# Ledger of designs, part 44: peptides against a protein of PDB entry 4HTP

Target 1, 231 residues: chain A of PDB entry 4HTP
Amino acid sequence: SQTVASHVPFADLCSTLERIQKSKGRAEKIRHFREFLDSWRKFHDALHKNHKDVTDSFYPAMRLILPQLERERMAYGIKETMLAKLYIELLNLPRDGKDALKLLNYRTPTGTHGDAGDFAMIAYFVLKPRCLQKGSLTIQQVNDLLDSIASNNSAKRKDLIKKSLLQLITQSSALEQKWLIRMIIKDLKLGVSQQTIFSVFHNDAAELHNVTTDLEKVCRQLHDPSVGLSD

## One batch from the design tools (peptide; made by RFdiffusion4, then SolubleMPNN)

Design b1_p12_6_s2 (from b1_p12_6, 4 letters changed)
Fold by OpenDDE base, seed 1:
Structure b1_p12_6_s2 (fold): chain B 231 residues (1-231), chain A 12 residues (1-12)
Amino acid sequence: as target 1 above (231 residues)
Amino acid sequence: MEHLEELIEELE
């Protein structure tokens, strides 16, 4: 069946995350997240206007925003070093070149942007002049590809992992890839806590998650911000 | 966000 995630461009989520990251104050960060969430809920209501009891929820986005809480998808088996090597290969970067070395030695300060230790930021600047200006993936498609990666990691099919990664990379802008990397590594660096994200989503979200540890259940049961756990 | 809003309008 149709889902909100199948319609929402991954770029829209990434743009929201970028705005959140760039915002200095908690209130501004919350505002950007709330705006995205409200739009999502509005789209949900429109999409499912004639359908009751749908299982569709904010979960496809939430699991990308809070990737450390992922319990459905198995481990990716992907580290920064693997991504570095993949980018060097894909972009045909000289191995002894500046950009290749930046990716491989991402932990070492380069003095340029102060992005030492943040592989995603280093990758962004390498990718920006080389990749698509606009991505083509939806949130659903991103999740499908990530599911494929996790499944193939479990099956020890490195070739298929690479294939899915290439699909993600070749269909994503530099900004989208920055956030995708952070989702895979499970560190978004938004500057807002998990509790803040839950509190904005629903007043009872943190409590329900604490009990169930099931992010999908949290998103489905508390889809309506006006309907509480006790209702 | 802008694109999502357009999609919402198409559904309304």
Scores: peptide ipSAE 0.036, ipTM 0.749, DockQ to the pose 0.795
Fold by OpenDDE base, seed 2:
Structure b1_p12_6_s2 (fold): chain B 231 residues (1-231), chain A 12 residues (1-12)
Amino acid sequence: as target 1 above (231 residues)
Amino acid sequence: MEHLEELIEELE
């Protein structure tokens, strides 16, 4: 079935997340999220204008924005050290070079950006001069690849995990990879709470999630902001 | 979002 996520570039989500992160005030952070959400809902209405009973929802995006609430996908089994080694290999970085050492020793302050402990930011600066300017993946494709990684981790297929990671990396900009890493590690550092995200999404979202612990159900049942749980 | 707006216009 046709989904909104199959049409929305992953780059659009990443740009929104970047704007949220860079915004200083809560109000501006909320505005950026609301604009993305409203655009998504509008696109949904246009895409599904002739189909009232679709299962399509904001869930494909929401599960990337709130990756700590993911319950459908099992663990990726991916750590920063694995990603560091992969990037060193993929980018053909000298193992004793500055960039390789930055990735491997990401927890140690290197003095330039104050990004110690944030692997995604360190990776971003290494990737920025080396990667594509524009990615080609949709939100659907990113989720499919992440599903593959989780499935192959459960099956202990390390080679297939690497294959899916390489596909994600080679089809993504440095900015997209920064956010992808944060999604995998499950720490977006947006500066807004989970409750704020739910409150912007729907007035009843936090309550429904507290009861069901089902992010997809929350997104599906509360897709329309004007229709409450009691309607 | 500029890109999503363009996609919506194409559907419409």
Scores: peptide ipSAE 0.038, ipTM 0.759, DockQ to the pose 0.893
Fold by OpenDDE base, seed 5:
Structure b1_p12_6_s2 (fold): chain B 231 residues (1-231), chain A 12 residues (1-12)
Amino acid sequence: as target 1 above (231 residues)
Amino acid sequence: MEHLEELIEELE
């Protein structure tokens, strides 16, 4: 069956995350997340109007928003230094050039931006003048590619890992890549806690996750905000 | 776990 994630552009999630990060207050951050979630639920209801027995849920998005809670997918085997070297190769950056050195030495302050230690932000500024303006990937496609990376890492198929990474990179804007990097590294820096995300999703979400540690089960069982854990 | 940095180094 078709899923909401197969229709939602990855760019829409990234723009929401960007708005959350730029927001100063907790209330504003929550508002942006709630708006995305409400839109998702409305689309779900419309998409599945005549099909009540579906397994589709917010899980495809939730696992990207809370990547540190991922348990279904195996490890990627990807570090910042690997990504730096990949970008240097892909963008044909001079090895001793300014941008290559920024990527490799991302922990050291190099300028006025104050982005030291945040590889994704450093990568963003290098990518912005060099990448396409609009990506083409859906949330489902992003998850499929990430699944491929994890599976091939487990199988030690390095060439196929690189292929999937290149597909992600070449089909994403600089902004989308910033967030994709943070999802892979498992640190979004949103300025809101896991507890807050769960509380906005459903009143019983934190409790169910504490018991099951199963993010998909949380998203599926508590899909409807009006239906409680005991129902 | 195995890391993928070696792959990039081999292609350089």
Scores: peptide ipSAE 0.008, ipTM 0.425, DockQ to the pose 0.014
Fold by OpenDDE base, seed 4:
Order: structure tokens, then C-alpha cells, then sequence
Structure b1_p12_6_s2 (fold): chain B 231 residues (1-231), chain A 12 residues (1-12)
């Protein structure tokens, strides 16, 4: 489909999120998000230059940045323990080996990194020497696969859930998988609040979301930062 | 990841 999300690599979003996470100051975090958003809007304008009344918006990215606000897709039914077991299987890790135990016991202090309780970071270090360096998925493709997972979870089709997860994993770098895990678990640990994300996106975004609880509507109606709710 | 690709092929 002719959407911005169908053209933007998932890696670009993950790189932005990584920069935000690594930034210590609020201002720097905001800058990284704003740069990604501005780039998205610029691409949107170029892509849809000759097309009016498009429904395309920042929603495909926003729902990954604020996964706790997801209302369109149902629950994934995926927890850290499931992912741990999946990675052990997929990577053919010895079950009693160091890396397998790190994944399974992710809540226990693992030493020098101080990443206790952050499954995604633990997974990242296990994956880094084992995964491809560059992923191939677009934001649209990631969302399609996540939709599939949610749908199959609702239908209790565990094998199909596994299939979609495998597709995500196989086509993603270790860094992309780190962020994908956080999106699935719905905790990005960016160090910036939901309110800040909305405020950067649009001045009226928080208000509209508070009323509608519809993230897609927020992204669509407030796509243009210069056009407010009252316009 | 060759092993993962093999697992995917088995599911297809």
C-alpha cells in the first residue's frame, strides 16, 4: 500500500528509539523524536503530493512508540518467559547454558550491565553475536506481523503465533529485536513521558487522546502541526 | 540465522 510506513525501515525507528533512550536530558530526547517525526511528515508530503484526502498518518509509528495505548489490535499473549523459550529454541542454545539461563532468569542480576529485569537488553546481548547486522522489515511489515500475532492469539493458534514471531526475528537485527521485544511487552523505557511524546507531536494531541482514546484518530486529525482541533 | 530459517521452512 502507498503509505509512509511501507517505505520507512523499522531500523530507522529503532535507531531513533535507541538515541532517545541513550540521551540523558529531556531536551535531547525530544530532539531525536522531533527529527524522526519531521522526517516522517516531510516524506508524507512528498509521497502524497498529488493525492488529496489520504488517511495515511504517523499512526503506524506512534502505535509502536506508545504501545500501551494500542486499542486496535488485541493482546499478543506474549510474555518474557515465552520469548526466552522461543529464543533458546531458535538459537539452539543449550538449556543449561549461560545464555539460556540469562534469558530465563532475566530478573536476577546478571553482573556488569545492570540490566536486571530488562529482558530486552538481556536478549540483545545474546542476539548481537548471532543475528544479522541489518534488518529488512518496514514499519508496515512489522505492524502486519504484530496484527497477525494478536489475531492468532485471539484464535488460540499458537503455531501461527510462532510462525509470525519467527518471521519478525529472522528479518531483524539484534537492535531491532530489542525494541520489538519492548513493543510487545509494552515498555520502551525511553525516559520520556507519554505527555511529552504527544506534546511534541501536536499541541492538541494529549487533549484529543484524553477524549477519544483513539491513537489513530489523534494521528490523522492532528497530522499537520499547524492545524488545531478548533480549525 | 540458518537455524531459524530452517524452522520457518518447516512451518511453511
Amino acid sequence: as target 1 above (231 residues)
Amino acid sequence: MEHLEELIEELE
Scores: peptide ipSAE 0.014, ipTM 0.475, DockQ to the pose 0.023

Design b1_p12_6_s3 (from b1_p12_6, 5 letters changed)
Fold by OpenDDE base, seed 4:
Structure b1_p12_6_s3 (fold): chain B 231 residues (1-231), chain A 12 residues (1-12)
Amino acid sequence: as target 1 above (231 residues)
Amino acid sequence: MSHLEELIKQLE
């Protein structure tokens, strides 16, 4: 069965997140998220027009937007240092070179951008001149690869983790990788609270999540903004 | 399909 996530490019989500991050003020941030969500729901309705009672929902996107609430997949076992080493290897960066040192010492303010401590931003600037301009992954494919990473981490298959990471990286733009890193590290730095995201998604979303702690259930049960929990 | 493609573009 087809899902919305299997059609939506990961780049579209990343672009939305980038707009949210760059926006000043809560209202503008909310607008960008709402626009993405509304488009998703419209696409869902079109995709599933002749199929009632589908299990498809906003969950594939929501779990990437709120990665700290992920409960389905286990821990990735990936930290900034691992990613730094991977990028150094993949990009064949000199180990004592400026870019390699930036990645390894991402906590030290070395740049003019004030991005100290934000590994994803450091990585972005290293990747921008070196990687694809446009990614090819859908949201579904990203989630599949992340599932693979988590599964292989649980199985202690480091080589397979690396393989999946390389697949993510090689099929992603610098901007997409910036956000992918933040998703893996579980810190998007959007400047919007979890509560705000839920409130925009559905009026009852925060309450349902507080009770169930199940993001997928929240997305499924509250897929229609006009249908409440009590309905 | 054309309608779906249009909707996808709205996400961009």
Scores: peptide ipSAE 0.040, ipTM 0.730, DockQ to the pose 0.336
Fold by OpenDDE base, seed 1:
Structure b1_p12_6_s3 (fold): chain B 231 residues (1-231), chain A 12 residues (1-12)
Amino acid sequence: as target 1 above (231 residues)
Amino acid sequence: MSHLEELIKQLE
């Protein structure tokens, strides 16, 4: 079945997240999120113009924006140290080199960018001169790969986990990988709360989530911002 | 114009 997520580049979400993160004020952060959401809803309406009762919703994006609320897929089993080692291997970084050491010792201040403790940001600067400028993955493809990672982690298939990670990495820009890492680690550092994201999505979203703890149900049931829980 | 907006126009 056709989904909005199958058409939206992951890069578009990452660009939005980047704008949100760089914005200082709450209002500006909200504006960037709202613009993405409105565009998504408009695309949904156009895509499903002749189809009623579709299950497609903002869920594929929402679960990446609020990864801490993910309940459908199992744990990834991925930590920063694993990613560091993977990048060192993939990029053929000298183990005693500056970039390898930055990745491995990401918690130690380097004095250059003030990004101590933020592995994703450190990775970004290492990746920027080495990765493709434009990624090729859609939001759906990213979710499919993340599902694969979680499933294979549950099945203890480390080789297949690595395969899916390599696919994510090789098809993503440095910026996209920064956000992908944050999604996997479940810390986006957007500067806006979960409640703010829900409030922008739908006035009743926080309430419905508190009751159901089901992000997909929230996104499907409250897809239309004009239709409330009591309607 | 965002890339997404361009995609929307292609559907439309």
Scores: peptide ipSAE 0.041, ipTM 0.771, DockQ to the pose 0.742
Fold by OpenDDE base, seed 5:
Structure b1_p12_6_s3 (fold): chain B 231 residues (1-231), chain A 12 residues (1-12)
Amino acid sequence: as target 1 above (231 residues)
Amino acid sequence: MSHLEELIKQLE
């Protein structure tokens, strides 16, 4: 079935997240999120114009924006050290080289940027000169690959985990990978609270989530911002 | 979001 997520490039989400992160004020951060959400809803209405009672919602994006609230997908089993080693291998970085050491010792300041402890930012700068400028993945495809990783982690299929990770990496820009890493590690560093995200999404979102703890239900039931829980 | 806007226009 057609979904909004199958049409929206992952790059568009990442660009939005980047704008949010770079924004200093809360109001500006909210504006960027709202613009993305409004565009999503508009696309949904157009895509599903002739279809009633679709299950499609903002959930595919929301679960990437609030990855710490993910309950459907099992643990990835991926740590920064694993990613570091993977990048070193994939990019053929000399193990004793500057870039490899930055990835492996991401917690230690290197003096180049104030990014100590932020593996995703360190990875970004290593990847920027080595990756394609434009990725090719949709939000749907990213979620499918992440589902695969989680499933294979549960099944202890390390080779298949690597395969899915390689697909993510090879089809993503450096910027997209920065955000993908943060999604996997479950720390986006947006500078905006979960409550704010929910409040922008729907007035009743926080309440419904507090009761159900089900992000998909929140996105589905409160898809229309004009229809409340009591309606 | 300019790209998404273009996609929306394709559906209209």
Scores: peptide ipSAE 0.042, ipTM 0.781, DockQ to the pose 0.726
Fold by OpenDDE base, seed 3:
Structure b1_p12_6_s3 (fold): chain B 231 residues (1-231), chain A 12 residues (1-12)
Amino acid sequence: as target 1 above (231 residues)
Amino acid sequence: MSHLEELIKQLE
């Protein structure tokens, strides 16, 4: 079955998240999220125009925007230190070089940008001159790879975890990797609350999530902003 | 999102 997520580039989500992060004030942040969501819903309506009772929803994007609410896939088993080592290996960075040390000691203030403690930002600057300018992954493909990582972590298949991570990295721009890292670590630093995200999505979203703790159910049942829980 | 709008046009 066709899904919206199979057509939407991961780059589009990342660009939206970047705009949200850079925006000053709640209103502007909300505007950027709403624009992405509205576009998604319009595409959904067009894609499924002749198909009733589809299960497709905003869930594939929502679970990446609110990764701390993920309940379907198990833990990735990935930390910043693992990613640092992987990047050093993949990029063939000198172990005693400036960039390798920045990745390994990401908590220590070493730069002028004030990015201490934010591994994703440090990684971004290391990756920017070294990686693709444009990624090729869709939102569905990103979720498929993340599912693979979680499954293989549960099965203790470290080699397969590395394989999936390499696929994510090699097919992503520096900006996409910045956000992917934040999704894996489950800290997007958007400057907007979970409550705000839910409120923009649907007026009843926060309530339904509080009761069910099921993000997919929230996205499916409240897909139409004009149809409430009581209707 | 200019890209999604383009995709919608391709479906219509």
Scores: peptide ipSAE 0.043, ipTM 0.789, DockQ to the pose 0.879

Design b1_p12_6_s4 (from b1_p12_6, 5 letters changed)
Fold by OpenDDE base, seed 1:
Structure b1_p12_6_s4 (fold): chain B 231 residues (1-231), chain A 12 residues (1-12)
Amino acid sequence: as target 1 above (231 residues)
Amino acid sequence: MPHLEKLIEELE
């Protein structure tokens, strides 16, 4: 079955997340999220116009926005050090070079950008002059690749994990990779709380999540912002 | 979201 996530470029989500992160005020952050969500819901209505009983929902995006609440997908088994080594290899960076050392020593303040401890930001600046300008992945494809990584981690297939990571990396811009890294590490640094994200999504979302701990159920049952839990 | 809006228009 067709899903909204199969049509929405991952770049569009990343662009929204970037706007949210750059926004200073809570209201502006909320506005950017709301605009993306409203567009998603509008697309859903258009895509499923002739199909009333669909299971499609905002879940594919929500699980990337709130990756710490992921319960369906198993652990990736990926750390910053693994990604650093992968990038050094993929980009053919000299091991003693400035960029390789930045990736490996990401926790040490490099005086210029104040990005100490944020591996994704350090990676972004290394990747920006070296990566494609526009990614090709949809949100669904990103989730499929992340599912593959988690499954292969469970199966202890390191070679297949690397393969899926390479697919993600080679088909993503530097900006998309910044956000992908943050999704994998489960720290988006948006500057908005989980409760704020839920409140914008649906008034009853936080309550339903507290009861079910099921992000997919929350997204599916509360897809319509006008229909509450008691309805 | 300009790109998503275009996709929506294509579906309508």
Scores: peptide ipSAE 0.044, ipTM 0.770, DockQ to the pose 0.882
Fold by OpenDDE base, seed 3:
Structure b1_p12_6_s4 (fold): chain B 231 residues (1-231), chain A 12 residues (1-12)
Amino acid sequence: as target 1 above (231 residues)
Amino acid sequence: MPHLEKLIEELE
């Protein structure tokens, strides 16, 4: 069966996350998230107009927005140091060069942007002049590749992990990779709380998540904002 | 989201 996630470009999610991050006020951050969510729900209704009882929901996007709440997918086994080494290899960066050293020493304050400790931002500036302007991945494809990484990590297949990472990297813009890194490391730095994200999604979302700890159940059961838990 | 709006229009 078709899913909303199979039609939505990963770039659209990343652009929304970028707008949220750049927004200074809570109200503006909420507005950007709500606009994305409302568009998703509208697309869902159009896509599934003639099909009742679909299991499709906001879950594919929500698990990328709140990656610290992931329970279905096992650990990736990926750290910043692994990504740094991969980028140095893939981009053929000189090992003693400025950009390689920035990636490896990302915790050390270097440069004017104050990005110390944020590997994703450091990677973004290295990637920006070197990567595609537009990515080609859907949200579904990103999740499929992340599932592959987690599965292969559990199986200790390092070669297949690298293959899936290379597919993600080579089909993504610098901006998309910035957010992908943050999703893998499980720290988006949006400046909005988990509780706020849930409250915007549905009034009962935080409560249902506190009881079930199942993000997919939350997204499916509370897909309609007008239908509560008691209904 | 202009892209999603376009996709919706294509389904309708």
Scores: peptide ipSAE 0.041, ipTM 0.772, DockQ to the pose 0.876
Fold by OpenDDE base, seed 2:
Structure b1_p12_6_s4 (fold): chain B 231 residues (1-231), chain A 12 residues (1-12)
Amino acid sequence: as target 1 above (231 residues)
Amino acid sequence: MPHLEKLIEELE
């Protein structure tokens, strides 16, 4: 079935997340999230104009924005060290070179950027001069690949995990990969709380999530901001 | 104009 996520570039979500992260004030962070959400809802209404009972919702985006609340897919089994080694291999970085060492020793301050311990930021600066300027993946495709990774992790198919990771990496810009890494590691560093994200999404979202712990149900049932839980 | 707004315009 047609979904909003199948039409929205992953780059658009990443650009929104980047704006949120760079914004200093809570109000500005909220504005950027609200603008993305409102655009998503408008697109949903246009896409599903002739279909009243669709299961499509903001869930494909929400599960990437709040990856710590993911319950549908199992653990990825991916750590920073694995990603570091993969990037060294993929980019053909000299193992004793500065960039390889930055990725492997991401916890150690290198004095260049105050990004010690943030693997995604270190990766971004290594990738920026080497990767595509524009990615080609939709939000749906990113979720499909992440589902594949989780499934193959459960099946202990390391080769297929690597294949899906390579597909994500090779079709993504450096900025998109920065955010993808943060989604996989489940730490976006947006500077806004989960409660704030829910409150912007819908007034009843936090309550429904507290009861159900089902992020998809929250997104589907509270898709319309004007329709409450009791309606 | 956000990319999504362009997509909406193309869909309408």
Scores: peptide ipSAE 0.044, ipTM 0.777, DockQ to the pose 0.704
Fold by OpenDDE base, seed 4:
Structure b1_p12_6_s4 (fold): chain B 231 residues (1-231), chain A 12 residues (1-12)
Amino acid sequence: as target 1 above (231 residues)
Amino acid sequence: MPHLEKLIEELE
């Protein structure tokens, strides 16, 4: 069965997240998220027009937007240091070079951007002149690769983890990789709370999540914003 | 990226 996530480019989610991050006010942040969500729901309705009782929902996107609430996928076992080393290898960066040192010492203020401690931003600037301008991955494909990473981490298959990471990296723009890193590290730095994300998604979403702690159930049961928990 | 593609091929 076709899913919305199999059609939506990962780039579209990343662009939305970038807009949210750059927005100064809560209202503007909410607007950008709402626009993405509304577009998703509209596409869902069109895609599934003739199909009742589909299990498809916003979950594939929501689990990337709220990665700290992930319960289905096991831990990646990936930290900033691992990613730094991977990028140094993949980009063939001199180990004692400026860019390699920036990645390894991402916590130290090394630049004018004030991005100290934000590995994803440091990585973005290193990647921008070196990566594809446009990614090719869908949200579904990103989730599949992340599932593979988590599974292989549990199985202690380091080489297969590296393979999946390489697939993510080689098919992603620098901007997409910035957000992918933040998803893996589970810190998006959107400047909007979990509660706000839930409130925009559905009025009952926060309550249902508090009870179930199941993000997929929240997305599925509350897919329609007009249908409440008590309905 | 040719370099990255090569690395992927080596892991396959």
Scores: peptide ipSAE 0.014, ipTM 0.515, DockQ to the pose 0.023

